Peptides against a protein of PDB entry 6JX3. Designs and how they scored, part 37

Target 1, 85 residues: chain A of PDB entry 6JX3
Amino acid sequence: AEFRLRPEISVAQTDYGMVLLDGRSGEYWQLNDTAALIVQRLLDGHSPADVAQFLTSEYEVERTDAERDIAALVTSLKENGMALP

## One batch from the design tools (peptide; made by RFdiffusion4, then SolubleMPNN)

Design b2_p17_7_s3 (from b2_p17_7, 5 letters changed)
Fold by OpenDDE base, seed 3:
Structure b2_p17_7_s3 (fold): chain B 85 residues (1-85), chain A 17 residues (1-17)
Amino acid sequence: as target 1 above (85 residues)
Amino acid sequence: MYERPSITRLTEPVVEF
């Protein structure tokens, strides 16, 4: 399924990193650089497999670890109300 | 260096990163 943010979520870039803001509740989350990279690529239409390939090409990380990390991040974004299920 | 992806909910008081 396509990765999408919930309609009430806005993306902001700050000096400390990418932030996702809930326009209804006012709550927001900061992403570290790796999480921001993953989210940006997913929002651009890359598949999780594409993102995993990218991570293994840019960093010294195993494919299995990259895939697990992407899946865990997506789950967190959904469970914390930022991404659509 | 690869860092595991992480998200941090920002609440008062300010969280350090």
Scores: peptide ipSAE 0.647, ipTM 0.875, DockQ to the pose 0.476
Fold by OpenDDE base, seed 2:
Parts: C-alpha cells; structure tokens; sequence
Structure b2_p17_7_s3 (fold): chain B 85 residues (1-85), chain A 17 residues (1-17)
C-alpha cells in the first residue's frame, strides 16, 4: 500500500529541516535529515525497498539496517498520527 | 554519515516556518 500522510498533516520545509504539522491539534514534529529523505521518497511513490536501496547507495549502511530503520520510522509516523495506517 | 531516522515532537517555538 502507498504511504500517505493524514489529510490534516502539512509538510513544512524550514531552515532546520522538514517539519510535519497537525492542523487540528497544532502539534508538530521535526524530522532529521534521514527521516525527511525517507518520507520524501515514500511520498513520491517509492516503495520501502526502493528507499532502502537508495539509502545503501547514499550512505554506508547495510540493507537490512536501512530496511529496519525505514519500517521503524513508518511505524512511528503512523503511531503519532502523521501517516495513514 | 548515516544517522538513524528520527522524529522529535516540538513543544515550544523552536522552529519557524
């Protein structure tokens, strides 16, 4: 299934990186550079596997580690109300 | 250098956008 943000979530690009804002609650979250990169690619339609491949190409990270990190991030985004289940 | 992805809830006006 495609990765999607919840409709109330807005993406902001700041001098400090990507921020996700909940337009209803006013709560917002800062993403570090790696998280922002992952979210950007997922929103562009790349699969988690595609993103893992990209990370291993850009960084000295093992494929299995990249896959685990992507999965953990997606879980966090869903659990914290930013991404659709 | 690779950093594990992280999200941080902002509870005070730290970031302007």
Amino acid sequence: as target 1 above (85 residues)
Amino acid sequence: MYERPSITRLTEPVVEF
Scores: peptide ipSAE 0.648, ipTM 0.875, DockQ to the pose 0.834
Fold by OpenDDE base, seed 5:
Structure b2_p17_7_s3 (fold): chain B 85 residues (1-85), chain A 17 residues (1-17)
Amino acid sequence: as target 1 above (85 residues)
Amino acid sequence: MYERPSITRLTEPVVEF
């Protein structure tokens, strides 16, 4: 399924990194650089498999580790109300 | 170096929308 943010979520690029704000609840979250990179590529239409391939080409990380990290991040974003299920 | 992706809930204002 396509990765999408919930409509109430706003994105800000700051000196502290990418921040996601829930306009309804007022909760907001800071993403580290790796998480921001993953989210940016997913929002651009790349699949998790595409992102995993990208990570393994840019960093010293195994494919299976990259895949697990992407899946865990996506799950976290969904569970914390940032991304649509 | 590769860092595991992470998200952190902010309890104090860092960014103003």
Scores: peptide ipSAE 0.650, ipTM 0.876, DockQ to the pose 0.924
Fold by OpenDDE base, seed 4:
Structure b2_p17_7_s3 (fold): chain B 85 residues (1-85), chain A 17 residues (1-17)
Amino acid sequence: as target 1 above (85 residues)
Amino acid sequence: MYERPSITRLTEPVVEF
């Protein structure tokens, strides 16, 4: 299924990194560099498998760890109201 | 170095958009 942000969520680039802002509540979340990378690629249409491959090519991380981390991030984004289920 | 992905709810300081 396609990864999508909720329609009220905006993406901003700041000196502190990528921030996701809820335009309705005013709540916002900062993503670390890895989370930002994952979100950017998913929003660009890459699959979680694509992203895992990318992470293992760019960083010293095992494929299974990358896959776990991507899944956990996606779950967190959904549970915290930023991504559509 | 690989850093596990993380999200942090911000309260302060206010981030400029």
Scores: peptide ipSAE 0.642, ipTM 0.871, DockQ to the pose 0.849

Design b2_p17_7_s4 (from b2_p17_7, 5 letters changed)
Fold by OpenDDE base, seed 5:
Structure b2_p17_7_s4 (fold): chain B 85 residues (1-85), chain A 17 residues (1-17)
Amino acid sequence: as target 1 above (85 residues)
Amino acid sequence: MYVRPSITRLTEPLVEF
């Protein structure tokens, strides 16, 4: 399924990086550069496999490690109320 | 250098919306 943010989530680009704010609860989270890169590519319509390929081409990381990291991030974003199931 | 993705809950105002 396509990666999507929940409708109550706002994205802000700040000097500290990407921040996601839940407009209902007021809770917000800062993403590190790698997480922001992954989220941006997913929101642009790239698949997790596409993102993994991108990471392995840009960084010294194994494909399986990239895939694991992407999956873990997506799970975290869903569990913490930022992404739709 | 590859840095694993991370998210951090902000417990104090870091940025204003």
Scores: peptide ipSAE 0.656, ipTM 0.883, DockQ to the pose 0.927
Fold by OpenDDE base, seed 3:
Structure b2_p17_7_s4 (fold): chain B 85 residues (1-85), chain A 17 residues (1-17)
Amino acid sequence: as target 1 above (85 residues)
Amino acid sequence: MYVRPSITRLTEPLVEF
């Protein structure tokens, strides 16, 4: 399925990194650089497979590890109320 | 260097992670 943020979630770029803000609750989460990179590419329409390929081309990381990390991040974003299921 | 992706729920004060 297509990766999408929940409609109440806003993206902010801060000096501390990307932040996702829930406009209804006021809660927010900071993403580290790798998470921000993944989210940005997914929001731009790249598939998880595309993102995994990108990570393995840019960093010394195995494809399987990249895929696992992307999946875990997506799950976390969904479970913590930032991304649509 | 590859760093695993992470997210952190923020509380005040804002801290860089």
Scores: peptide ipSAE 0.656, ipTM 0.883, DockQ to the pose 0.526
Fold by OpenDDE base, seed 2:
Structure b2_p17_7_s4 (fold): chain B 85 residues (1-85), chain A 17 residues (1-17)
Amino acid sequence: as target 1 above (85 residues)
Amino acid sequence: MYVRPSITRLTEPLVEF
């Protein structure tokens, strides 16, 4: 399934990294560098599996750990109202 | 170095990770 942000969510780049802003509530969330990288690739159309492969190629992380971390992030983004279910 | 992904709800000025 395609990863998409909710329509009310805007992406901002700050000096400290990516921020996701809810245009309705004014709530916003800061992503660390790894989370931003994952979100960027998912938004570009890469699958979670693609992103996991990328992470294992760029960092010393096991495939299973990368997959778990991506899944947890996606779940968090959905639960906190930033990504579509 | 790999750092696990994280998100932080902002209620005050930005924090450097």
Scores: peptide ipSAE 0.655, ipTM 0.882, DockQ to the pose 0.500
Fold by OpenDDE base, seed 4:
Structure b2_p17_7_s4 (fold): chain B 85 residues (1-85), chain A 17 residues (1-17)
Amino acid sequence: as target 1 above (85 residues)
Amino acid sequence: MYVRPSITRLTEPLVEF
């Protein structure tokens, strides 16, 4: 399924990296560089498999680790109210 | 170097949008 942010979530680029702001609660979350790269690519329409391939091409990371990390991030974003189920 | 993805709820410092 397509990865999407919840409609109340805004994206900002800051000196601290990518930040996701919940416009209803006012809470915000900082993404580290890797998380930001993953989110950006998913939002651009790349599949998790595409993103895993990208990570293994750019970094010294095993495919299985990349896949695990992407899945864990997506789960975290959903559970913390940033991404749609 | 690969760094595992992470998210952190911000309290400090205040981020400007």
Scores: peptide ipSAE 0.653, ipTM 0.881, DockQ to the pose 0.834

Design b2_p17_8_s1 (from b2_p17_8, 12 letters changed)
Fold by OpenDDE base, seed 3:
Structure b2_p17_8_s1 (fold): chain B 85 residues (1-85), chain A 17 residues (1-17)
Amino acid sequence: as target 1 above (85 residues)
Amino acid sequence: SVQVIQTGRHTSITRLG
């Protein structure tokens, strides 16, 4: 399944990092650098498996931990109305 | 470490009663 943001979500790149704005509710969500990296890679068309491999090469993290972090982030983005199911 | 933090609301698009 393709990872996509909901149509009402706007992405802003700020000096403080990636910010997601919900154009309907007005809510702002700030992503830390690791979360932003994951979202950027997913939006570029990389699979979660690709992103996990990338994280293990970029940071000192085990593959299983990277996969769990990606899954938790995707779940959070969907539950908070930022990403499509 | 991954974090998603709600930082606030945009007043220009906030619906008022």
Scores: peptide ipSAE 0.185, ipTM 0.658, DockQ to the pose 0.060
Fold by OpenDDE base, seed 5:
Structure b2_p17_8_s1 (fold): chain B 85 residues (1-85), chain A 17 residues (1-17)
Amino acid sequence: as target 1 above (85 residues)
Amino acid sequence: SVQVIQTGRHTSITRLG
């Protein structure tokens, strides 16, 4: 399924990295650099497999770590109200 | 309050609000 943010979530780029802001509650979350990269590529339409390959080739992250991190991040973003289920 | 959640080995999200 396509990764999508909830409609109330806005993306902002700050000096400290990507921030996801809930326009209704005012809560916002900052993503670390790797998390931001994952989210950016998923939002651009890349598959998790594409993103894992990207992390291995461009950032020297082990494939198994990349796959696990992508899955866990997506889950966390859903659980914390940022991404659609 | 600020809370850091390390979601993976290389990934984390930080609640700022």
Scores: peptide ipSAE 0.719, ipTM 0.941, DockQ to the pose 0.880
Fold by OpenDDE base, seed 1:
Structure b2_p17_8_s1 (fold): chain B 85 residues (1-85), chain A 17 residues (1-17)
Amino acid sequence: as target 1 above (85 residues)
Amino acid sequence: SVQVIQTGRHTSITRLG
């Protein structure tokens, strides 16, 4: 399934990194650089598997760890109301 | 590592109706 942000979510780049703003609740969520990278690639249409492969090539991280991080991030984004289910 | 951190709220959640 396509990874998408909810329509009420705005993306801003700040000095502290990527920030997601919920225009309805007013909540701000800051992503660290790795999370932002994952989100960017997912929004560009890459699959979680694609992103995991990318992370293992970009960073010294095991594939299994990358997959877990991506899955946890996606879950968090959905549960926190930032991404569509 | 991957982190998503709630950093603030600029408006209150208000239920209208």
Scores: peptide ipSAE 0.188, ipTM 0.658, DockQ to the pose 0.056
Fold by OpenDDE base, seed 2:
Structure b2_p17_8_s1 (fold): chain B 85 residues (1-85), chain A 17 residues (1-17)
Amino acid sequence: as target 1 above (85 residues)
Amino acid sequence: SVQVIQTGRHTSITRLG
């Protein structure tokens, strides 16, 4: 299944990083650079496996750690109402 | 590392910066 943000979520690029804003509640969430990169690639249609490979190649990160980070991020985004289940 | 932090509330995304 594809990763998608909820329709009420807007993305802003700020000097402080990527921000996700809930247009209904007004709540906004800041992503650090790694999280933003993951989200961007997922939104572009890359699979979690693709993203994991990218992270391991771009940074000195173990594959298992990359996979865990991606999974945790996706879970967090879904649980916090930013991404569709 | 990956971080997602709730930073607060805002009424307009255009004013975030």
Scores: peptide ipSAE 0.170, ipTM 0.666, DockQ to the pose 0.069

Design b2_p17_8_s2 (from b2_p17_8, 10 letters changed)
Fold by OpenDDE base, seed 1:
Structure b2_p17_8_s2 (fold): chain B 85 residues (1-85), chain A 17 residues (1-17)
Amino acid sequence: as target 1 above (85 residues)
Amino acid sequence: PERLIRTGRRTSIRRLG
């Protein structure tokens, strides 16, 4: 299944970085630069495997670590009500 | 600024409100 944000979530670019805002509750979360990159690529239709490969090719990170980071981020976004299950 | 994984920092999200 594709990675998707919940319909009530808006994406904003701020001086602090990427922010995901829940338009119903008013809750919002800031992503650091790497998290933002991952989310952007997932939203563009890249698979987690694609993103892991990208991260390992661009940065000094092991494949297993990249996969773990992506999985943890996706889980966090789902658990905090930003991404669809 | 340099992206965080390149600098050895990991992904993160933080609740602001």
Scores: peptide ipSAE 0.159, ipTM 0.725, DockQ to the pose 0.353
Fold by OpenDDE base, seed 3:
Structure b2_p17_8_s2 (fold): chain B 85 residues (1-85), chain A 17 residues (1-17)
Amino acid sequence: as target 1 above (85 residues)
Amino acid sequence: PERLIRTGRRTSIRRLG
């Protein structure tokens, strides 16, 4: 159940942030810095629990809030065709 | 696709094209 991008999605690092591009549709999305951080760690093989721990260590945020933010982001990425189910 | 955490930091994605 690892987090993975869809095969048609490419990642670009820009001066304005991380961009995910759908090579089939031409649609592309920009992630803000926090979202990019979460995605990068998930793609590196960290679990959502690992990422939540990281966020609570880096920012003054409660664990439950971090978990909700991660879950919401992952859902958005899946629903917008960027991540595999 | 946006969420504001308690510190004021937001997790968000934005469709550009």
Scores: peptide ipSAE 0.141, ipTM 0.722, DockQ to the pose 0.446
Fold by OpenDDE base, seed 4:
Structure b2_p17_8_s2 (fold): chain B 85 residues (1-85), chain A 17 residues (1-17)
Amino acid sequence: as target 1 above (85 residues)
Amino acid sequence: PERLIRTGRRTSIRRLG
């Protein structure tokens, strides 16, 4: 299934990193650099498997750890109202 | 161990890019 942000969520880039802004509630979430990279690639249409491969090539991280981190992030974004279920 | 996400209330933010 395609990873998508909720329609009320806007993406912003700041000096402090990527920010996801809820245009209705006014709440926002700042992503750390790794989370931002994952979200960017997912939004660009890459699969979680693609992203995991990318992370292992860019960082000193094991494939299993990358996969787990991606899954955890996606779950977190859904649970916190940023991404569609 | 690092937080992946921080929460806050809306502030004046600008999209860079």
Scores: peptide ipSAE 0.069, ipTM 0.690, DockQ to the pose 0.069
Fold by OpenDDE base, seed 2:
Structure b2_p17_8_s2 (fold): chain B 85 residues (1-85), chain A 17 residues (1-17)
Amino acid sequence: as target 1 above (85 residues)
Amino acid sequence: PERLIRTGRRTSIRRLG
């Protein structure tokens, strides 16, 4: 399924990383470089598998660990109201 | 792993470890 942010979520690039802001509640999230990279690639249309492959090439991480971490991040983004189900 | 930490209205996401 396609990864998408909820419509009320806006993205801002800051000197300290990507920020997601909920325009309705005012809640906001600071994403560090790795999380931002994952979100950016998913929003660009890359699959979680694509992102996992990318992470294993960019960082010293096992494929299975990358896949689990991506899945956990996506789940967290959905459960915390950042991404659509 | 990526970890989401929420304190009040502020949430942080940590780097892959």
Scores: peptide ipSAE 0.089, ipTM 0.692, DockQ to the pose 0.121

Design b2_p17_8_s3 (from b2_p17_8, 11 letters changed)
Fold by OpenDDE base, seed 2:
Structure b2_p17_8_s3 (fold): chain B 85 residues (1-85), chain A 17 residues (1-17)
Amino acid sequence: as target 1 above (85 residues)
Amino acid sequence: GMRLIRTGRNTSITRLR
């Protein structure tokens, strides 16, 4: 299934990084640069596998670690009400 | 964990107040 943000979530770029804002509750979260990169690529339609491959090519991370970190991030975004299940 | 080469940061999300 495709990665999607919940409809009430807005993305903003700030001087401090990417922020996800819930327009209904007012709750908002800051993503660090690595997390933002992952989210951006997922939103662009890349699969987690694609993103893992990208990360291993661009940054110091093993494939299995990249996959785990992506999965953990996605889970966190879903559990914290930012991404659709 | 996953580390950006230029910053050394891993993935993280932080709830803002």
Scores: peptide ipSAE 0.194, ipTM 0.725, DockQ to the pose 0.338
Fold by OpenDDE base, seed 1:
Structure b2_p17_8_s3 (fold): chain B 85 residues (1-85), chain A 17 residues (1-17)
Amino acid sequence: as target 1 above (85 residues)
Amino acid sequence: GMRLIRTGRNTSITRLR
């Protein structure tokens, strides 16, 4: 299914990286560059499988590890109220 | 975790306060 941020979440680019802001609660999270890249590609419509393939072609990571880390990141974003289930 | 070749960084999210 399509990866989407919750409607109350805004994306901000800062000197320290990508930040996701909850406009209702004021809660906010910083994504490091790798996490931001994953989120950006998912938001652009790439599947987790697409992103895993991209990561293995670009960075020092095995396919299984890329898949696991993407899944874990998506889960964390959902659990922390940033992404829709 | 995975490492960006150019930065050496793994994935992370950090709650800010």
Scores: peptide ipSAE 0.189, ipTM 0.726, DockQ to the pose 0.333
Fold by OpenDDE base, seed 4:
Structure b2_p17_8_s3 (fold): chain B 85 residues (1-85), chain A 17 residues (1-17)
Amino acid sequence: as target 1 above (85 residues)
Amino acid sequence: GMRLIRTGRNTSITRLR
């Protein structure tokens, strides 16, 4: 399934990076640059595999590591109420 | 978490207060 944020989540760009705000609870989270990059590409419709390929092409990271940590990030976003399951 | 060796950056999310 497509990666999607929950409908109550808003995205803001700040001087410190991407922030995800829950408009209902008021909770908000800061993503560091690598997390933000992954989320942006997923939201643009790229698959986790696409994102892993992108990371290995643009940065010095192993494919397996990229795949694992993209999956972990997605899981974290779901568990913390930002992304739809 | 994932570390981009070239940049030294990791993936992370942080709850803000």
Scores: peptide ipSAE 0.183, ipTM 0.718, DockQ to the pose 0.361
Fold by OpenDDE base, seed 3:
Structure b2_p17_8_s3 (fold): chain B 85 residues (1-85), chain A 17 residues (1-17)
Amino acid sequence: as target 1 above (85 residues)
Amino acid sequence: GMRLIRTGRNTSITRLR
């Protein structure tokens, strides 16, 4: 399934980076720059494979490591109620 | 974890208060 945020989640850009706010619970999370980059590309419709390729082309990271990091981030976003399963 | 070259930061999400 396509990566999507839950409907109650709002995205805000702050001086400190991307913030995801849950309008129902009031909880909010800050993404660091690397995480924000990944989320932005996923929300733009790129696949995890696309994002992994992008990361390996732009940064000194192996493909396997990029894939694992993306998967771990997506899992964290789902487990913390920000992304749909 | 992933490290952004510009900042050296790994991927992370942080719960705010």
Scores: peptide ipSAE 0.186, ipTM 0.732, DockQ to the pose 0.345

Design b2_p17_8_s4 (from b2_p17_8, 12 letters changed)
Fold by OpenDDE base, seed 4:
Structure b2_p17_8_s4 (fold): chain B 85 residues (1-85), chain A 17 residues (1-17)
Amino acid sequence: as target 1 above (85 residues)
Amino acid sequence: SMQTIQTGRNTSITRLG
């Protein structure tokens, strides 16, 4: 399934990194650098497998860690109201 | 309130507001 943000969520780039803003509630979340990379790649249409490969090759993140982090991040973004189920 | 969720080993999200 395609990774998508909820329609009320917008992306902002700040000096401290990517922020996801809920336009309805006003709540917003800052992503750490790795999380931001993952989200950006997913939003660009890359699969989780693509993203894992990207992290492994470009940022020297261990493949197992990348796979786990991607899955867990996606789950968390869904659970915390930022991404569509 | 502000809270950080470490979603994975190398990933986290922080609620700012």
Scores: peptide ipSAE 0.703, ipTM 0.937, DockQ to the pose 0.871
Fold by OpenDDE base, seed 1:
Structure b2_p17_8_s4 (fold): chain B 85 residues (1-85), chain A 17 residues (1-17)
Amino acid sequence: as target 1 above (85 residues)
Amino acid sequence: SMQTIQTGRNTSITRLG
């Protein structure tokens, strides 16, 4: 399934990195650099598998670690109200 | 208050508000 942010979520770039802002509640979360990279690639239309391959190739992350981290991040973004289920 | 969730080995999200 396509990764999508909830419609009330806006993406902002700050001095400290990517921030996801909930326009309804005012809550906002900052992503660390790796999380931001993953989210950006997913939003650009890359699949989790594509992102995992990217991480293995560009950042020398083990494939299984990349897959686990991507899945866990996506789950957290969904559970914390930023991404659509 | 701020809360950092370590979502993965190299990924985290930090609640700022």
Scores: peptide ipSAE 0.699, ipTM 0.937, DockQ to the pose 0.888
Fold by OpenDDE base, seed 2:
Structure b2_p17_8_s4 (fold): chain B 85 residues (1-85), chain A 17 residues (1-17)
Amino acid sequence: as target 1 above (85 residues)
Amino acid sequence: SMQTIQTGRNTSITRLG
């Protein structure tokens, strides 16, 4: 239930957005702004539902889009070795 | 190599290395 990055993953903030760096492999991924916002809020302890509400209210994202995007992003981060299962 | 995954309508991740 708790969103967590894998221990080898580091977060870096760049002028182009959030970057997740795998300290073991050297692989790194840049998140777009919305993805970065989602990850940051999840890491801060907000639930996916909290994040969805935040996106709808603050960024005028449709609730269903927010929910799908959050779920898909989390899945992708897990599948690509950045987040713990 | 660089590869972008469009995870949703408003979200994407790009592998840089």
Scores: peptide ipSAE 0.705, ipTM 0.938, DockQ to the pose 0.909
Fold by OpenDDE base, seed 5:
Structure b2_p17_8_s4 (fold): chain B 85 residues (1-85), chain A 17 residues (1-17)
Amino acid sequence: as target 1 above (85 residues)
Amino acid sequence: SMQTIQTGRNTSITRLG
């Protein structure tokens, strides 16, 4: 399924990086650089496999680590109310 | 309060509010 943010979540770019803001609760989360890269690519329509390849080729992250991080991040974003299930 | 969650080996999210 396509990765999508919940409708109440907005993306903001700050001096500290990507922030996901819940417009209803006011809660907001800052993503570290790698997490932000993953989310941006997913939102741009790239598949998790595309993102894993991107991380391995552009940032020299091991494929297995990339795949694990992508999956775990997506799960966390869903569990913490930012991404649609 | 602010809380950092290490979501993966190289990924984390930090609750700011």
Scores: peptide ipSAE 0.704, ipTM 0.938, DockQ to the pose 0.858

## One batch from the design tools (peptide; made by RFdiffusion4, then SolubleMPNN)

Design b2_p18_1_s1 (from b2_p18_1, 10 letters changed)
Fold by OpenDDE base, seed 5:
Structure b2_p18_1_s1 (fold): chain B 85 residues (1-85), chain A 18 residues (1-18)
Amino acid sequence: as target 1 above (85 residues)
Amino acid sequence: MMSLPAPRSISVRELRPR
């Protein structure tokens, strides 16, 4: 399924990195560089499998670890109300 | 006056470039 943010969530860039902002509640989440990289690629239409391949090609990480980290991030974004199920 | 919501963090482990 396509990764999508909830309509009330917007992306902002700060000096400290990517921020996801809920325009209705005012809640916001600061993403570190790795999380931001994954989210950006997902939003660009890459599948989790595509992102895992990208990570393993560009960084010193095993495929299974990349897959786990991506899945955990996606789950967190959904559970915290940032991404659509 | 209501306080602004505190920021939250979402992180993935740092990766070393090849």
Scores: peptide ipSAE 0.640, ipTM 0.852, DockQ to the pose 0.428
Fold by OpenDDE base, seed 2:
Structure b2_p18_1_s1 (fold): chain B 85 residues (1-85), chain A 18 residues (1-18)
Amino acid sequence: as target 1 above (85 residues)
Amino acid sequence: MMSLPAPRSISVRELRPR
């Protein structure tokens, strides 16, 4: 299944990076650059496997580490109510 | 003067470009 944000979540770009805003609660989450990069690619329709390949190609990271980091991020986004299950 | 709410944070380790 494709990665999608919950409908109440908006993406904002700031001078300090990507922010996810919950339009209902007003709570917002600041993503660091690596997290933002992953989220952007997922939202563009790339699979986690695609993103892992991208990361290993562009950065000094092993495939297994990239996959773990992506999975952990996706889990966090779902558990914190930003991404759909 | 009231402070603005602080954001929560989600981070992935920083990566070194090739």
Scores: peptide ipSAE 0.637, ipTM 0.849, DockQ to the pose 0.466
Fold by OpenDDE base, seed 3:
Structure b2_p18_1_s1 (fold): chain B 85 residues (1-85), chain A 18 residues (1-18)
Amino acid sequence: as target 1 above (85 residues)
Amino acid sequence: MMSLPAPRSISVRELRPR
């Protein structure tokens, strides 16, 4: 399934990194650099497999670790009400 | 005076560029 943010979630770029803002509750989440990179690529239409390949090519990380980190992030975004299930 | 809400954080381990 395609990765999508919930309709009420907005993306903002700040001096401290990417922020996801819930327009209904006013709550917001700051993403660190790695999380922001993954989210940006997913939102741009890359599959988790594409992102894993990108990470392993550009960074010192094994494929299995990249896949696990991506899956964990996606799960977190869904569970915290930022991404659609 | 009320303070602004603090952000939550979501992080993935930092990666070293090749």
Scores: peptide ipSAE 0.640, ipTM 0.851, DockQ to the pose 0.457
Fold by OpenDDE base, seed 4:
Structure b2_p18_1_s1 (fold): chain B 85 residues (1-85), chain A 18 residues (1-18)
Amino acid sequence: as target 1 above (85 residues)
Amino acid sequence: MMSLPAPRSISVRELRPR
């Protein structure tokens, strides 16, 4: 399934990087550079496999590590109410 | 008057560019 944010979540760019804001609760989440990069590519329609290939090509990271990190991030975003199941 | 909620963080390991 395609990665999507929940309707109440908005994205903002700040001096400290990407922020996801819940318009209902007011809670917001600051993403570090790596997390933001992954989220941006997923929102652009790239699959997790595409993102893993991108990371291994551009950065010093192994494919297995990239895949694990992407999966963990997606799970976290879903469990914390930012991304749709 | 309530203070605004503090930001939470989600991080993935920092990566070194090739």
Scores: peptide ipSAE 0.638, ipTM 0.849, DockQ to the pose 0.454

